# Designs tried in a protein design run: peptides against a protein of PDB entry 3HUF. Part 1

Every score and structure here is a prediction.

Target 1, 320 residues: chain A of PDB entry 3HUF
Amino acid sequence: MWIIEAEGDILKGKSRILFPGTYIVGRNVSDDSSHIQVISKSISKRHARFTILTPSEKDYFTGGPCEFEVKDLDTKFGTKVNEKVVGQNGDSYKEKDLKIQLGKCPFTINAYWRSMCIQFDNPEMLSQWASNLNLLGIPTGLRDSDATTHFVMNRQAGSSITVGTMYAFLKKTVIIDDSYLQYLSTVKESVIEDASLMPDALECFKNIIKNNDQFPSSPEDCINSLEGFSCAMLNTSSESHHLLELLGLRISTFMSLGDIDKELISKTDFVVLNNAVYDSEKISFPEGIFCLTIEQLWKIIIERNSRELISKEIERLKYA
Below, numbering starts at 1 at the first letter of every chain, in headers, positions and changes, except where a header shows other numbers.
Peptide ipSAE was made for these designs. It is ipSAE averaged over its two directions, with the distance scale d0 held at 1.0 Angstrom where the peptide's residues are scored. Compare it between designs on one protein only; published cut-offs may not apply.
A fold fails the geometry check if it doesn't show the stated peptide or something in it is severely misdrawn.

## One batch from the design tools (peptide; aimed at target 1 R27 I43 K76 K104)

Design b1_p8_1 (made by RFdiffusion4)
Pose (drawn by RFdiffusion4):
Structure b1_p8_1 (pose): chain A 301 residues (1-255, 262-274, 288-320), chain P 8 residues (1-8)
Amino acid sequence: MWIIEAEGDILKGKSRILFPGTYIVGRNVSDDSSHIQVISKSISKRHARFTILTPSEKDYFTGGPCEFEVKDLDTKFGTKVNEKVVGQNGDSYKEKDLKIQLGKCPFTINAYWRSMCIQFDNPEMLSQWASNLNLLGIPTGLRDSDATTHFVMNRQAGSSITVGTMYAFLKKTVIIDDSYLQYLSTVKESVIEDASLMPDALECFKNIIKNNDQFPSSPEDCINSLEGFSCAMLNTSSESHHLLELLGLRISTFMKELISKTDFVVLNGIFCLTIEQLWKIIIERNSRELISKEIERLKYA
Amino acid sequence: SEEESEED
């Protein structure tokens, strides 16, 4: 999401989260859902228009920002962005840091992008919530992405968690649920400061894993719990390979050395396991000679 | 309100 703040007291010492849409910025304008007051001698009463475009699907994967446009409103002293004068017809910016000078004001409005891309575990969930989050400047998607910061698990309806959830937990993504999304549906019309929505997501995550037999205490105890073991799988996607790597496994991808060297086969007279079955063991017992002893029992037998 | 002017 986009945030602005400034040195001096030109934004009254406050920061602000800017959602997709249009803002009029100027000396004689009141701070509301569509106006930003910036007080300085050289800033025109209505000085600049900031237009933030809604996100594209590609930004969910790249982590790129919503397009930020600035128009100078035929002002006395002009507008610059990153030291470039804003021409008529305005300019658009896809960088993550923007220094915006209004008139000859010695203090710049500093706009910066905070990473926030939300992965859903369920297509019906994505379709229900995507438009809401896109209007806040939050890219969403279903497939794996390296720019994902949050993962929405399905309602844990007294049932096992999905591989997408296990993977998000291991790669240290913040896991959230419907209750946090309900909170996000509250905030479009609001004028709120930098980092206003982020801590609630962490609180939601910390509460989810508490008293939950689908999760251990931390991603740290899960990571490298199966070191010294090896495995094999058919056409491993880079995500499943990375998931198994995070467990400390040695992996052999296939399209007498696939059988005796390899302790077990991970799926989607050899011994086979699903990742769902492997997760049950990855939690269960205690030590390295216990939590990896049940897996060592399933191999010999 | 005052008109726009140069800075100090």

Design b1_p8_1_s1 (made by RFdiffusion4, then SolubleMPNN; from b1_p8_1, 3 letters changed)
Fold by OpenDDE base, seed 5:
Structure b1_p8_1_s1 (fold): chain B 320 residues (1-320), chain A 8 residues (1-8)
Amino acid sequence: as target 1 above (320 residues)
Amino acid sequence: EEEVEEED
């Protein structure tokens, strides 16, 4: 989200979140959803127009800011952004830090981008929330991105956590739920005067982890916990591969169970399968190798003695 | 610095 601050009390010592929309900036406007009052005699009554666009799909993958348009409103001394005069038709900015100078005012408005990108695990939840979150200047999507800061956990009562949730946790992404999304949707009016009133997602995350026994205490408890072990997996998802890499596993990929030869078995401690293949092909598993699902692996990984547990299970199946 | 009033 865009946040503005200023020196010299020209913003009354307050920080403000700028959501997507259009703002008239000047000395003689009243602070509301479409106006920003700036207190200086060097600033015109109506000095500039700020327009913040909704997030693009590109912004979700890059963690880049919503486009920030600045137009001077035919003022005597103009407007500058990053020491450059704003053009007659206005200019658009994608820099994460904007130093906005209104006329000859010695104090600048400092606009900075606080990165927030929300990944959804469930397409139905994305469809429900994306429009509202985009109107807050929050990029949203389903696909994994290095720019993702938050991950929406789908809470189905009594279901295991998904591979997406497991991976988000190990990536140190802040896991959030529908309660946090609901709260975000209500803050638009309360944060006009004080950007510090933005809800803390870390508190929501701590509560999710604390109240769910399917999570370890920290990502660090699981990262590289299986260092030195080797697995083979079906080339089914990038998220599954990256999850296994974060566990410190050496990974071999195969296209079908028929590609699991004696050479692969000799170099592999276990095979990781998706639920559909595990359930359909359980009768056709190669002899002398341990096959499990990611969800079964996760149940081992969350235990304090995960290395000893997996070693015992590998040994049990090599001698069965 | 002296604040310079801008004309609209």
Scores: peptide ipSAE 0.065, ipTM 0.776, DockQ to the pose 0.250
OpenDDE base, seeds 1, 2, 3, 4: peptide ipSAE 0.063, 0.063, 0.047, 0.064; ipTM 0.776, 0.774, 0.756, 0.777

Design b1_p8_1_s2 (made by RFdiffusion4, then SolubleMPNN; from b1_p8_1 with E4V)
Fold by OpenDDE base, seed 5:
Structure b1_p8_1_s2 (fold): chain B 320 residues (1-320), chain A 8 residues (1-8)
Amino acid sequence: as target 1 above (320 residues)
Amino acid sequence: SEEVSEED
């Protein structure tokens, strides 16, 4: 989201969140959803127009800011952004930091981009929330992104957490739920005067983790916890692969169980399957190898003695 | 610096 602050008292010592929309900026406007009052004698009554665009699909993958358009409203001394005069038709900016000078005001408005990018695990939840979040200037999507800061877990009562949720946790992405999204949808009016009233997602995350026994205490408890073990991965998602990498596993990827010969079995501690393949191929599992799902592996990983547990299962099946 | 008033 865009946040503005200013030197001196020209913004009354307050920060403000700028959601997607159009703002008239000037000395003789009243602060509301479409106006930003700036207090200086050197600023015109109506000085500039700020237009924040909704996030693009590209912004979801890059974590880049919503486009920030500045137009001078035919003022005597103009408007500058990053020491450059704004063009007569207005200019658009994609920089994460903007120093906006209104006329000859000795104090600048500093606009900065606070990165927030929300991944959804569930397409139905994305469909429900994307529009509202985009109107907050928050990029949203389903696919993994290096720019992802937050992850919405699917709440199904009594269900195991998904691979996406497991991976998001290990990536140290802030896991949130629908309660946080609901709260975000209501903040528009409260944050006009005080950007500090923006809800802390970390509190929501802490509560989710604390109240769900399917999570370890920290990602650090699981990262590289299986260092030194080797697995074969069959027909799993990219998220499953990345999850196994974060566990410190040496991974071999195969297209079918038939690709695993006796030599590979001798060098592989276990085979990881998706649920569909695990259930359909149980009768055709290679002899002398431990096969499990990501969800079954996760149940082992969350235990304090995960290395000892996995070793015992490997030994049990090697000698069975 | 003296604040220059914009009269517009």
Scores: peptide ipSAE 0.079, ipTM 0.806, DockQ to the pose 0.231
OpenDDE base, seeds 1, 2, 3, 4: peptide ipSAE 0.075, 0.057, 0.057, 0.061; ipTM 0.806, 0.783, 0.788, 0.794

Design b1_p8_1_s3 (made by RFdiffusion4, then SolubleMPNN; from b1_p8_1, 4 letters changed)
Fold by OpenDDE base, seed 5:
Structure b1_p8_1_s3 (fold): chain B 320 residues (1-320), chain A 8 residues (1-8)
Amino acid sequence: as target 1 above (320 residues)
Amino acid sequence: EEEVEEEE
């Protein structure tokens, strides 16, 4: 989201969130959803127009800012952004930090981008929330992205956490739920005067982790916990591969269970399968190898003695 | 710096 602050009390010592939309900026406007009052004699009554676009699909993958358009409203001394005069038709900016100078005012409006990109695990939840979140200047998507800061856990009562949720946790993304999204949707009016009123997602995350026994106390409890072990996996989602890498596993990939030869078995401690392959091919597993799902692996990984549990299960099946 | 009033 875009946040503006300024020196010299020209913003009355307040920080403000700018959501996607159009703002008239000037000395003689009243602060509301479409106006930003700036207090200086060096600023025109109606000085500039700020227009913040909704997030692009590219912004979800890059964590880049919503496009920030600045237009001067035919003022005597013009408007500058990052020491450059705004052009006659206005200019658009994708920099994360904007120093906005209105006329000859010695104090600048400092606009900065706080990165917030929300990944969804469920396409139905994305369809419900994407429009509202985009109107807050929050990029949203389903695919894994290095720019993702938050992950929406789908709560079905009594379901195991998904691979996406496991991976989001190990990536140190802030896991959130629908209650946090509801709260975000209500803050649009309250944050006009004070950007510090933005809800803390870390409190929601702490509560999710504390109240769900399927999470370890921290990602650090699981990261590299299986260092020195090797696995083979079916060429599944990139998230599944990256999850196993974060566990410190050496990973070999195969295209079918028929590609699991004696050489692969000799170098592999266990095989990781998706639920569909595990359930359909349980009768045709290669002899002398431990096969499990990611969800079965996760149940072992969250235990304090995960290495001992894995070693014991590998030994049990090598001698069965 | 002296504040300079902008004319519309």
Scores: peptide ipSAE 0.056, ipTM 0.786, DockQ to the pose 0.268
OpenDDE base, seeds 1, 2, 3, 4: peptide ipSAE 0.054, 0.050, 0.045, 0.047; ipTM 0.776, 0.773, 0.772, 0.772

Design b1_p8_2 (made by RFdiffusion4)
Pose (drawn by RFdiffusion4):
Order: structure tokens, then C-alpha cells, then sequence
Structure b1_p8_2 (pose): chain A 301 residues (1-255, 262-274, 288-320), chain P 8 residues (1-8)
């Protein structure tokens, strides 16, 4: 999401989260859902228009920002963005840091993008919530992405968690649920400061894993719990390979050395396991000679 | 701090 703040007291010492839409920025305007008051001698009463475009699907994968446009409103002293004068018809920016000078004001409005891309575990959940989050400047998607910062698990309806959830937990993504999304549906009309929505997501995550037999205490105890072991799988996607790597496994992808060297086969007279079955063991027992002893029992037998 | 005025 986009945030602005400034040195001096030109934004009254406050920061602000800017959602997709249009803002009028100037000396004689009141701070509301569509105006930003910036007080300085050289800033025109209505000085600049900031237009933030809604996110594209590609930004969910790249981590790129919503397009940020600035128009100078035929002002006495002009507008610059990153030291470039804003011409008529305005300019658009896809960088993550923007220094915006209004008039001759010695203090710049500093706009910066905070990473936030939300992965859903369920297509019906993505379709229900996507437009809401896009209007806040939050890209969403279903497939794996390296720019994902949060993962929405399905309602844990007294049932096993999905591989997408296990993977998000291991790569240290913040796991959230419907209750946090309901909070996000509250905030479009609001004028709130930098980092206003982020800590609640961490609180939601910390609460989810508490008293939960689908999760251990931390991603740290899960990571490299199967070191010394090896495995094999058919056409491993880079995500499943990375998931198994995070467990400390050695992996051999296939399209007398696939059988005796390899301790077990991971799926989607050889011994086979699903990742869902592997997760049950990855949690269950205690030590390295216990939590990886049940897996060593399933191999010999 | 600002040496310039946009005026009214």
C-alpha cells in the first residue's frame, strides 16, 4: 500500500495511507477521504492531484506498486517528483519511493510503497474478497508468488490444513483468516497513518496457531527437521521442491538409484507419502531422534 | 522556513 509522510510540520507530523482513487492536495483544503492539506507559503490553495490506480494481477506476483500519478494544477510555483518538474498532462510513477515537492516548499512529501500482497487458499474466497482488497491497493491471487506477504487460510472447520497453508507457514508468511479480512472491509473511507493494518494481521496470526494441533510453535522448529533424510517426486513444482528443501530434505526429481538411495517418495514396491502425511509427522513427536523416528519407523516397515 | 508566497 501507498503511504505519505513529510519532514517539517507540513502534514501536521502525521503520515497517511493512500488508497486507489484521487486526492486534491493543497494549502486550503481539509483532510478527508479525498483531500490532503499541506500548509506552506508557496503551495497553492489547490496545488496537486494525486491519482493512484488500482492494482493489476501482475503486481501480486512482482510486488510492484499501484501506479501513482501526479498532476500540477496550474500552480504559481510548480510541482516536482523526484526532482523532475511535473508537466501538463501530469506524470505517472511505478517506483516505490517518491519525493514530491510542492511549489518552493523546502519540505517534500515522501510517498513510499509498503509491500502487501495477499494469497488466498480458495477461489471462492478470492472472488468474494478480491475487489474489496484491490480498492485498498492490495494485490491478491491464488497461485504461489514470491511477493506474498499474507496468506488467507480457509475456515479451519475442525479439519486438516492445506499444503498452501503449510507452505505459507514454512516460508514465514503471515497467516491470516476471515476475521482480519472483516477488519480490512472497515477502512476505505478512513484517514489512518502508516502501518495501521499490519500489526492486527500479526496478532491474528499469533492467535490462529495458539492451541492449534495443525501448527507447531513456530516456523523455526519445523525448518530443517528432516535433515539427513532424502526423497523423490514426480515433476516437482519449484514450490513443492522449496517446501521439501525447507524441511531439510534432499530431493531427486524424476520424469536402482531412485530406490535405494532415496528414503521415501513424496506424491503430488516403493514407500510413498503425501506432504499432508509428512506434516502430521513433522509436528507429532519431540526431538530429532523422535519426530524423525516415526518417519524412520515407516521406512523400515 | 519558506521564502516564497503563493499568495491569495
Amino acid sequence: MWIIEAEGDILKGKSRILFPGTYIVGRNVSDDSSHIQVISKSISKRHARFTILTPSEKDYFTGGPCEFEVKDLDTKFGTKVNEKVVGQNGDSYKEKDLKIQLGKCPFTINAYWRSMCIQFDNPEMLSQWASNLNLLGIPTGLRDSDATTHFVMNRQAGSSITVGTMYAFLKKTVIIDDSYLQYLSTVKESVIEDASLMPDALECFKNIIKNNDQFPSSPEDCINSLEGFSCAMLNTSSESHHLLELLGLRISTFMKELISKTDFVVLNGIFCLTIEQLWKIIIERNSRELISKEIERLKYA
Amino acid sequence: SDSYDAGD

Design b1_p8_2_s1 (made by RFdiffusion4, then SolubleMPNN; from b1_p8_2 with S1V S3K)
Fold by OpenDDE base, seed 3:
Structure b1_p8_2_s1 (fold): chain B 320 residues (1-320), chain A 8 residues (1-8)
Amino acid sequence: as target 1 above (320 residues)
Amino acid sequence: VDKYDAGD
């Protein structure tokens, strides 16, 4: 989201969120959802137009800001952004920090981008929420991105957390739920005048973790917890691979259960399978190797004695 | 203090 503040009292000491939309900025406008009053003698009654675009798909992957367009409204003293005069037709900016000078005002409007990028685990939830979140200037998507700051957990009552949720947790992404999204949608109008009223997702996250026994206390409890163990994984999602890497596992990949030969078994402590393969191929598992799903692995990993538990399972199946 | 006047 874009936040503006100004030196001096030209913005009445307030920090304001600029959502996607168009704003007329000037001395003789009234503050509302589409107007920003800035009081200085050299600022025209209607001085500039700010237009903030909705997030692009690229913004989701890069964590870049919503495009910020500035147009001077044919003012006496013009408009500058980052010490450069705005062109006659307006200019667009993708910098995360903008110093906007209106006229010859000795104080600048400082616009800065606060990164918030929400990944969804469920395409249905994305479809439900993406439009509303984009109107808040929040990039959204399904795919893993290094720019993601928040992750929406799919709440199905009684279900295990998904691989996406596990990975998001280990990546130290703030996990949120639909309740937080609902809250975000309701506060849009209230935060226009005061950016400090933006809800804190960290509290939501803390509550989710506290109330769900499927989460360890911290990502650090799981990261590298399986260092020294080796696994083989069916060529599945990139998220699954990255999850196993974060656990400190040495990973070998295979294309089918038939490719699991004696050599691979000799070098592998356990095999990680997706749910579909696990359920369909239970009868045909290679002898002498521990096969489990990522969800089953996660149940072990969240235990304090995860290494001991895994070792016991490995031993049980090697000698069975 | 802004020393200039937009004059509008």
Scores: peptide ipSAE 0.443, ipTM 0.943, DockQ to the pose 0.875
OpenDDE base, seeds 1, 2, 4, 5: peptide ipSAE 0.439, 0.437, 0.437, 0.437; ipTM 0.942, 0.942, 0.943, 0.942

Design b1_p8_2_s2 (made by RFdiffusion4, then SolubleMPNN; from b1_p8_2 with S1V S3T)
Fold by OpenDDE base, seed 1:
Structure b1_p8_2_s2 (fold): chain B 320 residues (1-320), chain A 8 residues (1-8)
Amino acid sequence: as target 1 above (320 residues)
Amino acid sequence: VDTYDAGD
C-alpha cells in the first residue's frame, strides 16, 4: 500500500494510506476518499492529481508498488517528483519512494510503499477476496513468491494444515485467516485519515499459532531441525521440496516408487510421498526404507524431539 | 520558510 507523509505539517501531521483510485491534491480541498488537503499558501487550491492503479500480476511476484501517476493541474509553479518536473500529460512512477514537491512549497509529500502481498492457499478463497484486496492496493495470488508477506490459510475443520501453509510458516510469512481479511476490509474508510489504524497482522498470526496445535511456537523450532538426514521425494511439488530444504534435509528426487533402487536406499534415511501415492502404493513400498507423507513428517518435526522421533522410526524399519 | 504565493 502507498502511504503518504509530509514535512512541515502540511498534512496536519497525519500519515495517510492511499488506496487505488484518484485523488485531487490541493490547499482548498477537503480530506476524503478522493481528496488530499495540503496546508500551504504556496500550494494551489487544486494543485495535482494522484492516481494509484490497482496492483498488477507482476507486482505480486516482484513486490513492486502499485503504479503511482502524478499530474499537475496547470499550476503556476508546477509539480515535481524526485526533483524532476512532472510532464504536461502527467508521469507514472514505480519507485518505492516518491518525494513530491507541490509548487514552490519547501515541504514535500513523501510517498512510500509498504509491502503487503497476500498469497492464498486455494483458488476459492482467492476468488472470494482478490477483488477487495486489489482495491486496497494489495497484490494477490496463488503461486509461491518471494515477495509474499502474508499467507491466507485454508480452514478446513478437522483437517491437517496444507503443505502450502507449512511452507509459508517456515519461510516466515505472516499467516492470516479470513477473519483478518474481513477486518482489513472494514477499516478501509477509517485508515484514510490515520494509517496507524491498519490492523496488525502479526497479532492475528500469533493467535493462529497459539490456538492451533499443528504449529510449532516459531519457524526457528523447525528450520534445519533435520540437518544431517537425507530423504528422497517424489518430484510432484516445488513447495514440498522447498519445505524439506528448510528442514535441512538432503533431498534426492525420483519420479516413481519403482525408481527407488538399492543405491537410493543406501543413501536415504526416509522417503517422503504425497498422500495419493502413499495411500495407493502402500503395498508396494520398498523394503528396508521408512516411507511417510509430508503431513506425517510435519507431525514429527513440530515436536521438540523431532530428531529422536525420526531416528526411532528409521531404526524401527531397519529391524523389521 | 513557506513564503511563496501559489497564485490562486
Scores: peptide ipSAE 0.320, ipTM 0.919, DockQ to the pose 0.769
OpenDDE base, seeds 2, 3, 4, 5: peptide ipSAE 0.310, 0.318, 0.312, 0.311; ipTM 0.917, 0.919, 0.918, 0.917

Design b1_p8_3 (made by RFdiffusion4)
Pose (drawn by RFdiffusion4):
Structure b1_p8_3 (pose): chain A 301 residues (1-255, 262-274, 288-320), chain P 8 residues (1-8)
Amino acid sequence: MWIIEAEGDILKGKSRILFPGTYIVGRNVSDDSSHIQVISKSISKRHARFTILTPSEKDYFTGGPCEFEVKDLDTKFGTKVNEKVVGQNGDSYKEKDLKIQLGKCPFTINAYWRSMCIQFDNPEMLSQWASNLNLLGIPTGLRDSDATTHFVMNRQAGSSITVGTMYAFLKKTVIIDDSYLQYLSTVKESVIEDASLMPDALECFKNIIKNNDQFPSSPEDCINSLEGFSCAMLNTSSESHHLLELLGLRISTFMKELISKTDFVVLNGIFCLTIEQLWKIIIERNSRELISKEIERLKYA
Amino acid sequence: EDPYEDED
């Protein structure tokens, strides 16, 4: 999401989260859902227009920002973005840091992008919530992405968690649920400061894993719990390979050395396991000679 | 301080 703040007291010492849409910025305007008051001698009453475009699907994967446009409103002293004068017809920016000078104001409005891309575990969930989050400047998607910051698990309807959830937990993604999304549906009309929505997501995550037999205490105890072991799988996607790597496994991808060297086969007279079955063991017992002893029992037998 | 003024 986009945020602005400034030195001096030109934004009254406050920061602000800017959603997709249009803002009029100037000396004689009141701070509301579509105006931003910036007080300085050289800033015109109505000085600049900031237009933030809604996100594209590609930004969910790249982590790129919503397009930020600035128009100078035929002002006395002009507008610059990163020291470039804004021409007529305005300019658009896809960088993550923007220094915006209005008129001859010695203090710049500093706009910066905070990473926030939300992965859903369920297509019906994505379709229900995507437009809401896109209007806030939050890219969403279903497939794996390296720019994902949050993961929405399905309602844990007294049932096992999905591989997408296990993977998000291991790569230290913040896991959230419907209740946090309901909170996000509150905030479009609001004028709120930098980092206003982020801590609630962490509180939601910390509460989810409490008293939950689908999760251990932390991603740290899960990571490298199967070191010393090895495994094999058919056409391993880079995500499943990374998931198994995070467990400390040695992996051999296939299309007398696939059998005796390899302790077990991970799926989607050899011994086979699903990742869902491997997660049950990855949690269950205590030590390295216990939580990896039940997996060593399933191999000999 | 800003030395320039956009007089109304």

Design b1_p8_3_s1 (made by RFdiffusion4, then SolubleMPNN; from b1_p8_3 with P3K E7V)
Fold by OpenDDE base, seed 5:
Structure b1_p8_3_s1 (fold): chain B 320 residues (1-320), chain A 8 residues (1-8)
Amino acid sequence: as target 1 above (320 residues)
Amino acid sequence: EDKYEDVD
């Protein structure tokens, strides 16, 4: 989201979130959803127009800012952004930090981008929330991205957490739920005067982790917890691979169970399968190797003695 | 001091 602050009390000492939309900026406007009052004698009554675009698909992957357009409203002394005069037709900016100078005002409006990118685990939830979140200037998507800051956990009562949720946790994204999204949807009016009123996602995350026994206390409890072990996995989702890497596993990939030869078995401690393959091929597992799902692995990983538990299971099946 | 008058 874009946040503006200013020196010299020209914004009355307040910070403000700018959501996607159009704002008239000037001395003689009243603060509302479409106007930003700036208090200076050197600023025109109606000085500039700020237009913030909704997030692009690219912004979800890059964590880049919503495009910020500045147009001078035909003022005597113009408008500058980052020491450059705004062009006659206006200019668009993708920099994360904008120093906006209105006319000859000695104080600048400082606009900065706070990165928030929300990944969804469920396409149905994305479909429900994406529009509202985009109107808040929050990029949304389903695919893993290095720019993702938050992850929406789908709470189905009594279901295990998904691989996406596991990976999001280990990647140190802030896991949130629908309650947080509902809260975000209501803040648009309250944050006009004070950007500090933005809800804290970390509190929501802490509550989720505390109240769900499927999470360890921290990602650090699981990261590299299986260092020194090796696994083979079916060429599944990239998230599954990255999850296993974060556990410190050496990973070999195979395309089918038929590719699991004696050489691979000799170098591999266990095989990780998706649920569909595990259920369908349970009768045809290679002899002398421990096969499990990611969900089964996760149940072991969240235990304090995960290494001992894995070792015991490996030994049990090598001698079975 | 903001010395500039109202510049419309």
Scores: peptide ipSAE 0.060, ipTM 0.784, DockQ to the pose 0.578
OpenDDE base, seeds 1, 2, 3, 4: peptide ipSAE 0.059, 0.058, 0.060, 0.058; ipTM 0.788, 0.771, 0.787, 0.782

Design b1_p8_3_s2 (made by RFdiffusion4, then SolubleMPNN; from b1_p8_3 with P3L E7K)
Fold by OpenDDE base, seed 5:
Structure b1_p8_3_s2 (fold): chain B 320 residues (1-320), chain A 8 residues (1-8)
Amino acid sequence: as target 1 above (320 residues)
Amino acid sequence: EDLYEDKD
């Protein structure tokens, strides 16, 4: 989200979130959803127009800011952004930090981008919330992104957490739920006066983790917990591979169960399969190797003695 | 000097 602050009390000592939309900026406007009052004798009654665009698809992957357009409203002394005069037709900016100077005002409006990028685990939930979140200037998507800051967990009562949720947790993404999204949808009016009123996602995350026994206390409890073990996995989702890497596993990939030969078995402690393959092929698993799903592996990993538990299972199946 | 830009 874009946040603006200013020195010299020209913004009345307040920080403000700017959502996608158009704002008239000047001395003689009243603060509302489309106006920003700036208090200085050196600023025109109507000085500039700020236009913040909704996030692009690219912004979801890069974590870049919503495009910030500035137009001078034909003022005597113009408008500058980052010490450069705004052109006659206006200019657009993608920098995360903007120093906006209105006319000869000695104080600048400082706009900075606070990164918030929300990944969804469920396409239906994305479809439901994407429009509203985009109107808040929050990029949204389904695919894994290095720019992702938040991850929406779909809570179905009694269901195990998904691989996406597991991976989001281990990569230290803030996991949120629908309650947080609902709260976000209501803040648009309240944050006009004070950007600090933005709801804290970390509190929501802490509550989710505390109230769900499928999570360890921290990602650090699981990261590299299986260092020294080797696994083979069916060429599944990239998220599954990255999850196993974060556990510290040496990973070999195969395309079919038929590729699991004696050589692979000799170098591999266990095989990770997706649920569909596990359920369909459980009768035909190669002899002398421990096969499990990611969900089954996760149940072991969340235990304090995960290394000992895995070692025991490996030994049990080698001698079975 | 009142640097008011009163360009309406």
Scores: peptide ipSAE 0.045, ipTM 0.774, DockQ to the pose 0.258
OpenDDE base, seeds 1, 2, 3, 4: peptide ipSAE 0.040, 0.038, 0.044, 0.038; ipTM 0.765, 0.760, 0.765, 0.763

